# Peptides against a protein of PDB entry 3OAK, part 103

Target 1, 145 residues: chain A of PDB entry 3OAK
Amino acid sequence: DDLEQYLDEKILRLKDEMNIAAQLDIDTLNKRIETGDTSLIAMQKVKLLPKVVSVLSKANLADTILDNNLLQSVRIWLEPLPDGSLPSFEIQKSLFAALNDLPVKTEHLKESGLGRVVIFYTKSKRVEAQLARLAEKLIAEWTRP

## One batch from the design tools (peptide; made by RFdiffusion4, then SolubleMPNN)

Design b1_p25_8_s2 (from b1_p25_8, 12 letters changed)
Fold by OpenDDE base, seed 5:
Order: structure tokens, then sequence, then C-alpha cells
Structure b1_p25_8_s2 (fold): chain B 145 residues (1-145), chain A 25 residues (1-25)
């Protein structure tokens, strides 16, 4: 119906914006590596983060979020950057908090690739202890029968 | 290097994810 279509379009627009932000930050960091210009700062994801958090926190959007595979874009935002570093602590913290409140199922983990990346956060020595524990909690919940 | 470490951990995570998928199927 009209409402479902509106919500789908809203989520798909955000998904596109997130993907663009991620790519722009990757491009910035790659250029920084190539040129050695340390003044190049990747800030597109940080700028968009409040909007992402706002959408992910709305219970009435949960089905639309999951059905449109927005978690794929969440996964992209959590992946290591070109230099091997991780996204900012605030991005990690915000996204993991949002994931904790979503009714994520196995099918969503498969189609988004999020499961693999969250496992990464349980293993990486670069992840803050509190976020590693949260990642472990999510994996435990998702693997429960 | 930092990049090599990240890639190594990703590879390990991929293996564990595949094992997890097999258990869920």
Amino acid sequence: as target 1 above (145 residues)
Amino acid sequence: SLKEEAEKILEEAEKEWEEWLKREE
C-alpha cells in the first residue's frame, strides 16, 4: 500500500546515502595514502551517523529496514578501512547499540554479510573491550535455537 | 602491518562464519 511504499523508499534512500558516504570516505583515505596528504579527513559517515541512528532506532521501521537489507550498508560501515583501521569508536558504538534492538534473523545475516563482520569484532585486537563484548552478545543471541 | 592484521582477522572471521552457517542449515 501507500504507506509501505513510502517506508520502502525512505529506507532505500538512506541505504543509498550510506553507501555513498562509505565510498566517499574510502576514496578520501585512499587518496590520503596515495598522496601522503594527512589533511585529508574522511568525515562523510560521521556526518550522516545521526540520521542513520534515528532511522535504526524506530521500531515501526524494523520490518522495512530488514526487508530492504539496510544491514548490508551497516555492514559496509563497520568494515575495516583501506589502511586497515576501523571506523570511529562512535560509529561502532552507535551501530552496535542499534543492532542490539533489531529483531535480526539468520536470513538477514546471510544476505547482508553482517554475521562475518560482527565475528570480526569479537576477534580484532583493535576493538575496544566493551564493544567486543557487545559483539559477542549479538553473536550469542543470533546463534540461539 | 595494520592492514595485514585486519585482513588476517577477516579471513579467520570468514571461516568461523562459514562454520556457523553450516550449523544453522
Scores: peptide ipSAE 0.664, ipTM 0.942, DockQ to the pose 0.881
Fold by OpenDDE base, seed 2:
Structure b1_p25_8_s2 (fold): chain B 145 residues (1-145), chain A 25 residues (1-25)
Amino acid sequence: as target 1 above (145 residues)
Amino acid sequence: SLKEEAEKILEEAEKEWEEWLKREE
């Protein structure tokens, strides 16, 4: 119906915005590496984060979020950057908190690739302890029968 | 380097995830 279509379009637009933000940050960091210009700072994801958090926190959008594979964009935002660094602590914290409240199923993990990245956060020594523990919690929940 | 470490951990994570998927099927 009209509402479902509206919600789908809303989520798909956000998904596109997230993907663009991620790519722009990657481009910025790659250019920084290539040129040595330390004035180049990747800020696109940080700028968009409040909107992402707002959407992910809305219970009435959960089905739309999962059905449109927004978790793929969440996965992209959590992946290591070209220089091997991780996204900002705030991005990590916000996204993991949101994931903890979503009814994520195995099918969503498969189609998004999120499982692999969350496992990464259980293993990396550069992840804050509190987030590593949360990542472990999520993996435990998702792998339970 | 940071990049090499990240790539290494990603590879390990991928293997573990694939193993989990096999068990889930």
Scores: peptide ipSAE 0.663, ipTM 0.942, DockQ to the pose 0.918
Fold by OpenDDE base, seed 1:
Structure b1_p25_8_s2 (fold): chain B 145 residues (1-145), chain A 25 residues (1-25)
Amino acid sequence: as target 1 above (145 residues)
Amino acid sequence: SLKEEAEKILEEAEKEWEEWLKREE
């Protein structure tokens, strides 16, 4: 199926781009820590965010997203940064909103590691209250029998 | 520090996640 293949390739390309963006930001922050150059700003994820949101919001891509474990890249984007800080509020908000609309199952949580990270957001005191509540909602839904 | 706090919470989150996984199996 040409369409199926096209969609798979689309998601896999995005997955790769997301991973690259995350790594570049990590590299930037590590360099900032090492050199003390506070002018170094990690912006790669933020720059790519609109594209990520666009893809995640498309209902017709849900199966492709989940089957190709794009949630692994979502998890990576949500993880604390080298200095212990969290990704930008906009990244958090956008990704959690997207997750709320995806038919995420236990198997997807396991293969992506997303479950652990979302639990983190229910516990961290540095997470905005609105996002902490959303994280709680997601965990409740995912752990419901 | 922020890093230490994050690591601590991640550890707690991991523990809770593992416990949940055990219940699901």
Scores: peptide ipSAE 0.661, ipTM 0.942, DockQ to the pose 0.920
Fold by OpenDDE base, seed 3:
Structure b1_p25_8_s2 (fold): chain B 145 residues (1-145), chain A 25 residues (1-25)
Amino acid sequence: as target 1 above (145 residues)
Amino acid sequence: SLKEEAEKILEEAEKEWEEWLKREE
């Protein structure tokens, strides 16, 4: 129906915006590595974060989020950057909080690749302890029989 | 380096994820 179509389009637009933001940040950091210009700062994801959080926090969008594989874009945002650094603490915190409230199932983890990345956050020593613990909680919940 | 460390951990995470997937299937 009209509402369903509207919601699908809304999520797909956000997904596209998130992917673009991620790529722009990657491009920025790759250029930083190439040129040595330390003034180049990746800020596109941070700028878009409030919109992402707003969408992820809406219960009525949960099905649309999962059905359209928005978690793939969430995964991309959480991946290590070209220089090996992690996305900002605020991005990590916000996304993990959102994931904690979503009814994520195995099929969603498979199609998004999110499982691998969350496991990464349980293992990396660069992750804040509180977020590492949350990542562990999520993995435990997702691997329940 | 940070990059090398991240890549190593990602590889480990991938292995664990693959093992998890096999158990779920």
Scores: peptide ipSAE 0.667, ipTM 0.943, DockQ to the pose 0.898

Design b1_p25_8_s3 (from b1_p25_8, 13 letters changed)
Fold by OpenDDE base, seed 1:
Structure b1_p25_8_s3 (fold): chain B 145 residues (1-145), chain A 25 residues (1-25)
Amino acid sequence: as target 1 above (145 residues)
Amino acid sequence: SLKEEAERILEEAEKEWEEWLKREE
């Protein structure tokens, strides 16, 4: 199926782009730590965020997103950075909003590692209250029999 | 530090997630 193949490739390309963006930001922050150059700012994820949000919001891509484990890249984007800081509030907010609308199942949480990270957001005091509450909601939904 | 705190919370989160997985299996 040409359409299925096209959609798979689209998601896989985005997945790769997300991973690259995350790594570049990590590299930037590591260099900042090593050199003390505070002018080094990690913004690769932020630059790519609109595209990520656009894709995640498409209902017709939900199956492709989940089947290709794009949530692994979402998890990576949500993980604490090398210095222990969290990704930007906008990244957090956008991704959690997107997750709230996806038909995420246990198998997706397991293969992506997203479950652990979302629990992190229910526990960290550095997370905005509104996002912590949303994280709690997601966990409750995902763990509901 | 922020790093140590994040690591601590991640460890706690991992523990809770694993416990949940055990209940699901």
Scores: peptide ipSAE 0.677, ipTM 0.944, DockQ to the pose 0.908
Fold by OpenDDE base, seed 2:
Structure b1_p25_8_s3 (fold): chain B 145 residues (1-145), chain A 25 residues (1-25)
Amino acid sequence: as target 1 above (145 residues)
Amino acid sequence: SLKEEAERILEEAEKEWEEWLKREE
């Protein structure tokens, strides 16, 4: 119906915005690496984070979020950056908190690639202990029969 | 380097995820 269509479009727009933000940050960091210009700072994801958190926290959007594979964009935001660094602690913390409250199923993990990345966060020594523990919790829940 | 470490761990994570998928299917 009209409401469902509206919600789908809303989530799809956010998905696009997230993907664009991620790519712009990647481009910035790649240019920084190539040119040595340390004044280049990747800030697009950070700027968009409040909007992402707002959407992910809304229970009435859960189905729309999952059905439109917004988790793919969440996965992209969590992936290591070109220089091997991780996204900001705030991004990690916010996204993992949001994931903890979503009814994520195996099919969503498969289509988004999120499972692999969350496992990464259980293994990387660059991840803060509190987030590593949360990543472990999520994996345990998602892999339980 | 950080890049090499990240790539290594991503590969490990991929393998573990694939193994899990095989068990679930």
Scores: peptide ipSAE 0.678, ipTM 0.944, DockQ to the pose 0.879
Fold by OpenDDE base, seed 4:
Structure b1_p25_8_s3 (fold): chain B 145 residues (1-145), chain A 25 residues (1-25)
Amino acid sequence: as target 1 above (145 residues)
Amino acid sequence: SLKEEAERILEEAEKEWEEWLKREE
């Protein structure tokens, strides 16, 4: 199916772009830590966020998103940064909102590693209360019999 | 430090995730 293949490739390209953005930000922050140059700002994920949100919000892409393990890249974007800080609030808010609307199943959590990271957001005191509650909601839904 | 705290919480999260997986299997 040509359309199916097109959509798969689209998601895989986005997945790659997300991974690159994450790595570039990590590199920037590591350099910031090493040099103490506070002018170094990690902006790659933020720049790409609108595109990510656009894709994740499309109901017709849900199966493609889940089948291609885009959630792995979502997990990467949610992980704590090298300095121990969290991704920007906007990234957190956008991704958790998207996750809330996706039919995520246990198999997707396993293959993406997302479960551990979402649990992290239920536990960290640095997470905004509203997002911590949403993380708890997601865990509760995903662990339902 | 922020890093140490994040690592600690991640470790705790990992343990809980592993326990969850065992219950779901």
Scores: peptide ipSAE 0.681, ipTM 0.944, DockQ to the pose 0.906
Fold by OpenDDE base, seed 5:
Structure b1_p25_8_s3 (fold): chain B 145 residues (1-145), chain A 25 residues (1-25)
Amino acid sequence: as target 1 above (145 residues)
Amino acid sequence: SLKEEAERILEEAEKEWEEWLKREE
């Protein structure tokens, strides 16, 4: 199917872009830690966030998103940073909102590692209360069926 | 430290996730 192939390529390109953005931010923060240069600010994920949100919000892309394990990149974006801090509140909020509307199944949680990270967000005291509650909601929904 | 705390909580999250997976099987 030509459309299916086109959509797969689209999602895989985004997946690659997300992974690159995450790595660039990690590199920036690691360099900041190493040098003490506080002028080094990681902003690659923030710059790409609007595109990520746009794709994740499209219902017609849900199957393609899940089939190509884009959730692995979502997981990477949600993981704690090298200094132990969390991604920006906006990134957290946007991604959790998107996850709430996706038909995520157990198999997707396993292959992406997302389950572990979402549990982290239910436990960390550094997570905003509203997002912690949403994380708890997701875990409850994923563990009920 | 902040990093050590994050790592500790990640370890706890991993344990809970593994337990959940076992219960689902």
Scores: peptide ipSAE 0.679, ipTM 0.943, DockQ to the pose 0.866

Design b1_p25_8_s4 (from b1_p25_8, 12 letters changed)
Fold by OpenDDE base, seed 4:
Structure b1_p25_8_s4 (fold): chain B 145 residues (1-145), chain A 25 residues (1-25)
Amino acid sequence: as target 1 above (145 residues)
Amino acid sequence: SLKEEAEEILKEAEEEWKEWLEKEE
């Protein structure tokens, strides 16, 4: 119906915005690596984060979020950057908090590739302990019989 | 380097994820 269409379009627009932000940050960091210009700072994801958090926190959007594979964009935002660094602590914290409240199922993990990335966060020595523990909790919940 | 470390851990994560998928199927 009209509401479903509206919500789908809203989520798909956000998905596109997230993907663009991620790519712009990647481009910035690649240029930083190439030129050595440390004044180049990747800020696009951080700028968009409040909007992402707002959407992910809305219970009435959960089905739309999962059905439109917004988790793919969440996965992209969590992936290591070109220089091997991780996204900002705030991005990590916000996204993992959101994931903890979503009714994520195995099918969503498969179609988004999120499972692999969350496992990464259980293993990386660069991840804060509190987030590593949360990542482990999520994996345990998703892989339970 | 950070890049090398990330790549190594990503590889480990990929392998573990594949193992998990096999169990789910």
Scores: peptide ipSAE 0.647, ipTM 0.939, DockQ to the pose 0.902
Fold by OpenDDE base, seed 1:
Structure b1_p25_8_s4 (fold): chain B 145 residues (1-145), chain A 25 residues (1-25)
Amino acid sequence: as target 1 above (145 residues)
Amino acid sequence: SLKEEAEEILKEAEEEWKEWLEKEE
């Protein structure tokens, strides 16, 4: 099916772009730590965020998103950075909002590793209260028998 | 440190996630 192939390729391309953006930001921050050059700012994820949000918000892409494990890249974007800091508030807010609207199942949490990262956001004192509450809501929904 | 704190919380989160998975199986 031409449409199915097109949608799969679209999501897989985004997945690749997200992974590249995450690695570039990690490289930038590691270099910042090594050199002490505070002018080095990791901005690749922030620059790509509008495209990510646009794709994640499309109801017709939900199945393709989940089937191709795009949530693995979402998990990567939410993980703590090399210096222990968290991704920008905007990234956190946007991704959690998107997750709230996706029909995420246990199998998706396992294959992506997203479960443990969302639990992290319920526990970290560095997370804004509003996002911690949303993380708790998601965990409650995903762990409900 | 900030990094140590993040690593500690990640470890706790991993343990809780594993416990949940075991209960679901």
Scores: peptide ipSAE 0.650, ipTM 0.939, DockQ to the pose 0.896
Fold by OpenDDE base, seed 3:
Structure b1_p25_8_s4 (fold): chain B 145 residues (1-145), chain A 25 residues (1-25)
Amino acid sequence: as target 1 above (145 residues)
Amino acid sequence: SLKEEAEEILKEAEEEWKEWLEKEE
């Protein structure tokens, strides 16, 4: 199916872009740590965030998103940074909101590693209360019998 | 440090996730 192929390619391209953005930010922060140059700021994920949110919010892409394991890239974006800090509040808020509207199943959590990271957000004291509560809500929903 | 704290919490999260997976199996 041409449409299916088109959508798959679209999501896979975004997945690649997300992974690249994450790695570039990691590289930037690692260099910042190594050199002490405080002018180095990781901004690649933030720049790409609007596109990510746009895609994740489209109901017609849900199956393609889940089937192509885009959640792996979402997980990567949510992981702690090299200095131990968390991604920007906006990234956290946007991604958790998107996750809340996706029909995520256990198999998707396993193949993406997202489950572990969301649990992290329920435990970290650095997470804003509203997002911690949302993370807890998601875990509760995903772990229901 | 923040890094050490994050690593510790990640470890805890991993353990909890593994326990969850075991229950689901």
Scores: peptide ipSAE 0.654, ipTM 0.940, DockQ to the pose 0.882
Fold by OpenDDE base, seed 2:
Structure b1_p25_8_s4 (fold): chain B 145 residues (1-145), chain A 25 residues (1-25)
Amino acid sequence: as target 1 above (145 residues)
Amino acid sequence: SLKEEAEEILKEAEEEWKEWLEKEE
């Protein structure tokens, strides 16, 4: 099916872009730590965020998103950075909102590693209360028998 | 440090996730 192939390729391209953005930000922050140059600012994920949100919000892409393990890239974007800091509040808020509306199943959590990271957000004192509560809600829903 | 704190919490999160997976199996 031409449409199915098109959608798969679209999601896989976004997945690649997300992974590249994450790595570039990691490289920037590692360089910042190594050199002490505080002018180095990681902005690649923030720049790409609107596109990510747009895709994650489309109901017709839900199956393609889940089948191609885009959640792995979402997980990567949510992980702590090299200096131990968290991604921007806007990234956290946007991604958790998107996750709340996706029909995520256990198999998707396993193959993406997202479960572990969301649990992290229920435990970290660096997470805003509203997002910690949302993380708790997601875990409760995903772990229901 | 922030890095050490994050690493500790990640370890805790990993343990809890593993426990959940074991129960679901």
Scores: peptide ipSAE 0.644, ipTM 0.938, DockQ to the pose 0.883

## One batch from the design tools (peptide; made by RFdiffusion4, then SolubleMPNN)

Design b1_p26_1_s1 (from b1_p26_1, 11 letters changed)
Fold by OpenDDE base, seed 2:
Structure b1_p26_1_s1 (fold): chain B 145 residues (1-145), chain A 26 residues (1-26)
Amino acid sequence: as target 1 above (145 residues)
Amino acid sequence: MEELFKEWEEEGEKLAEEAEKKYEEF
């Protein structure tokens, strides 16, 4: 199916872009740590965030998103950074909101590693209370029979 | 499923601990 192939390719391209953005931010922060150059700011994920949110919010892409394990890239974006800091509040909020609207199943959580990371957000002392509650809500929904 | 999420809870706690240690170091 041409349409299905087209959608797969779009999601896979986004997945790649997300992974690249995450790595670039990691590289930037590592260099900042190494050099002490405070002018180095990780901004690649933030720049790409609107596109990510746009895709994740499209109901017609849900199956394509899940089948291509885009949630793995979402997980990567949510992971703690090299210095132990967390992604921006906006990234957290946007991704949690998007996740809440996706029909995520246990298999998707396993394939992406997202389950562990979202639980992390319920445990971290540096997560805003509102976002911790959102993470808890997701876990509660995913654990329901 | 309960066992799976229990495992993730343990790993998530560990991740939180590790991230906190790193954050305090930098």
Scores: peptide ipSAE 0.577, ipTM 0.926, DockQ to the pose 0.872
Fold by OpenDDE base, seed 3:
Structure b1_p26_1_s1 (fold): chain B 145 residues (1-145), chain A 26 residues (1-26)
Amino acid sequence: as target 1 above (145 residues)
Amino acid sequence: MEELFKEWEEEGEKLAEEAEKKYEEF
C-alpha cells in the first residue's frame, strides 16, 4: 500500500546515503594514505549517524529495514577501514545497540554479510571489551534455534 | 546453520588478521 511504499523508499534512500558516506570516508582515507596528508579526516559516517540511529530505533520500521537489506549498509559501516582501523567507538556502540533490538534472522545475516563482520569483532584485538561482549552476545542470540 | 557460522568464523578471523596487518603497517 501507500504507506509501505513510502517506508520502503525511505529506507532505500537511507541505505543509499549510508553507502555514499562509507565510500566517501574510504576515499578520504585512501587519499590520506597516498598523499600523507594527515589533515584529511573521514567524517561522513559520523555526520549521518544520528539519522541512522533514529531509523534503526523505530520498532515500526523493523520489517522494512530487514526486508530492504539495510543491514548490508550497517555491515559496510562496521568493516575495517583501508588503514586497518575500525570505525569510531560511537558508531560501533550505536550500531551494536540497534542490532540488539532488531529481530535479526540467519537469512538477514547471510544476505547482508553482517554475520562475518560481527564475528570479526569477537576476534579483533583492538575492539573495546564492552563492544566485544556485545558482539559475542549477538552471535549467541543469532545461533539459537 | 552450524556450518554457516563456522564459515563466517573462519572469514572473520581472516578479516581480523588482515586488518591487524594493515594497522601495523601505518
Scores: peptide ipSAE 0.573, ipTM 0.925, DockQ to the pose 0.879
Fold by OpenDDE base, seed 1:
Structure b1_p26_1_s1 (fold): chain B 145 residues (1-145), chain A 26 residues (1-26)
Amino acid sequence: as target 1 above (145 residues)
Amino acid sequence: MEELFKEWEEEGEKLAEEAEKKYEEF
């Protein structure tokens, strides 16, 4: 219906915005590596984060979020950066918190690639202890029958 | 399901190793 279509379009627009933000940050960091200019700061994801959190926190959007594979963009935001560093602590914390409240199923993990990346956060030496524990909690929940 | 997560675990470990290698390189 009209509402369903509206919500689909809303989520798909956000998905595009997230993908663009991620790519812009990657471009910035690659340029920083190439030029050595440490004044180049990747801030596009951080700027968009409040909007992402707002959407992910809405219970009435859960089905739309999952059906449109918004988790693919969440996965992209969580991936290691070109220099091997991780996205900001705030991004990690916010996204993991949001994931904890979504009814994520195995099929969503497969189509988004999020399963592999969250497991990465249980293996990485650079992840804060509290976030590593949260990643482990998510994996435990997702592996339940 | 168990086999799937086992594959992701192997891939996740590889990703962690690669990220650490890059981080130490730069």
Scores: peptide ipSAE 0.568, ipTM 0.924, DockQ to the pose 0.842
Fold by OpenDDE base, seed 4:
Structure b1_p26_1_s1 (fold): chain B 145 residues (1-145), chain A 26 residues (1-26)
Amino acid sequence: as target 1 above (145 residues)
Amino acid sequence: MEELFKEWEEEGEKLAEEAEKKYEEF
């Protein structure tokens, strides 16, 4: 199936781009911590966010997203940063919103590591209440038989 | 499933604690 292959490649490319963006931001922040240069701003994820949201919001891509473990990259984007801070509110909000509309199953959570990270967002003291509630909602949904 | 999420809950809590420690450190 040419279309299926095309979609797979598209998602895999995005997955790679997301991973690169995350690593670049981590590198930036690590350098910032090391040097104290506060002018170093991690912006790679934010720059890529619109593209990520565009893909994640497409219902017709849900299977492709899940099958290619794009959620692993989503998990990476949601993980705490080197300084213990969290990704920007916009990133959190966008990704959680997208997750809310995806037919995520336990296997996807396990494969991606997303389950632990979303639960983290229910435990963190620095997560906005709105997003914490959404995280809790997701966990509740995912724990249903 | 309950066991799995229980494990993730413990791990998630630990992650939160670690992140908080780092945040307070920096």
Scores: peptide ipSAE 0.574, ipTM 0.925, DockQ to the pose 0.874

Design b1_p26_1_s3 (from b1_p26_1, 13 letters changed)
Fold by OpenDDE base, seed 5:
Structure b1_p26_1_s3 (fold): chain B 145 residues (1-145), chain A 26 residues (1-26)
Amino acid sequence: as target 1 above (145 residues)
Amino acid sequence: MEELWEKFRKEGEELAEKAEELYEKF
């Protein structure tokens, strides 16, 4: 119906914005690596984070979020960067908090690629302990019968 | 389901190894 279509379009627009922000940050960091210019700072995801958190926290958008595979963009934001570093602690914390409140199913983990990335956060030596614990909690919940 | 999560685990570990290699390089 009209409302469903409106919500789909809203989520798809955010998905596009998130993907663009991620790519711009990757481009910035790649250029920093190539040139050695340490003044190049990746800030696009940080700028967009409040909007992402706002959308992910709305219960009435949960089905639309999952049906349109917004979790793919969440996965992209959580992946390690070109220099092997992790996204900012604030991004990690905010996104994991949002994931904890979504009714994520196995099919969503598969189509988004989020499954392997959350496991990554349990294996990485550079992840803060509190976030590693949260990643473990999510995996435990998602693997329940 | 076990096969799927085994795949996730393998891929997640590979991602961790790759990220560490990159981090040590730079």
Scores: peptide ipSAE 0.663, ipTM 0.942, DockQ to the pose 0.903
Fold by OpenDDE base, seed 1:
Structure b1_p26_1_s3 (fold): chain B 145 residues (1-145), chain A 26 residues (1-26)
Amino acid sequence: as target 1 above (145 residues)
Amino acid sequence: MEELWEKFRKEGEELAEKAEELYEKF
């Protein structure tokens, strides 16, 4: 119906925006590595974060979010950066909070690649303890029969 | 299900190792 189509398009547009933001930040950081110009700062994801959080927090969008594999873009935002560092703490915190409230199923973890990334957050030496614990909690919930 | 999560675990550990190698490099 009209509403369903509208919501699908909304989520797909956000997905594209998130992917673009991630790529722009990667490009910025790669250039920083190549040139040594420490004034180059990756800020595109941070700028878009409020919009992402707003969408992810809406219960009426949960099915649309999951059906359109928006979690793929969430996964991309959570992945380590070109220099091996992690996205900002605020991005991590916001996205994990959102994941905690979504009815994520194994199929979503598989198609998005999020499964391995959340496990990564339990293994990384640079993840804040509170987020590592949350990652472990999510895995425990998702692996329940 | 168990096989899938074993795959996730393996991949997650590999990602962590790769990220650590990069972090130490830069």
Scores: peptide ipSAE 0.663, ipTM 0.942, DockQ to the pose 0.932
Fold by OpenDDE base, seed 3:
Structure b1_p26_1_s3 (fold): chain B 145 residues (1-145), chain A 26 residues (1-26)
Amino acid sequence: as target 1 above (145 residues)
Amino acid sequence: MEELWEKFRKEGEELAEKAEELYEKF
């Protein structure tokens, strides 16, 4: 129906925007590595974060979010960067909070690759304790029979 | 399901190792 189509298009647009932001930040950091110019700062994801949080927080969008594999873009945003650094604490905190409220199923973890990345956050020594605990909690919930 | 999560675990650990190596390099 019209509403479903509208919601699909909304989520797909956001997905595209998120992917573009991630790639731009990767390009910036790669250039920083190549040139040694430490003034180059990746900020595209941070700029888009409020919009992402707004969408992910809406319960009426949950099915659309999951059906359109927006979690793939969430996964991309959580991945380590080319220099091995992590996305900003604010990005981590916001996205993990959003994941905690979504009815994520195994199929979504598989198609998005999010399972691998959340495990990463349980293994990394550079993740804040509160987020590592939340990652563990999510894994426990997602693996529940 | 168990096999899938074992795969996730293996890949996640490999990602962590790679990220740490990169972080120490730069």
Scores: peptide ipSAE 0.660, ipTM 0.941, DockQ to the pose 0.933
Fold by OpenDDE base, seed 2:
Structure b1_p26_1_s3 (fold): chain B 145 residues (1-145), chain A 26 residues (1-26)
Amino acid sequence: as target 1 above (145 residues)
Amino acid sequence: MEELWEKFRKEGEELAEKAEELYEKF
């Protein structure tokens, strides 16, 4: 199926781009920590966010997204940073909104590692209340029979 | 399923503790 292959390749390319962006931001922040250079700002994920949101919002891509474990890259983007801080509020908000519309199953949570990260967002004292509520909502939905 | 979610909870709490320690350090 040519269409299926096209969609798979599209998602896998995005997955790679997301992983690269995350690593570049981590490298930037680690360098900031090591050098004390506060002018170093991690911006790679923010730059790519519009494309990520666009893809995650497409209903026709849901199966491809889940089958190719794009949620692993979503998980990586949501993880706390080297200094213990969280990704930007906009990244958090956008990704949680996208997750709310995806037919996520337990198997996807396991293979992506997203399960523990969403729990993290319910436990962290530095997460905005509205996002903590969204995290709780998702967990409630995912744990339904 | 319950065991899996318990694992998620444990790991999520550990991640939260680690993040807090890092945040206090930096």
Scores: peptide ipSAE 0.660, ipTM 0.941, DockQ to the pose 0.923

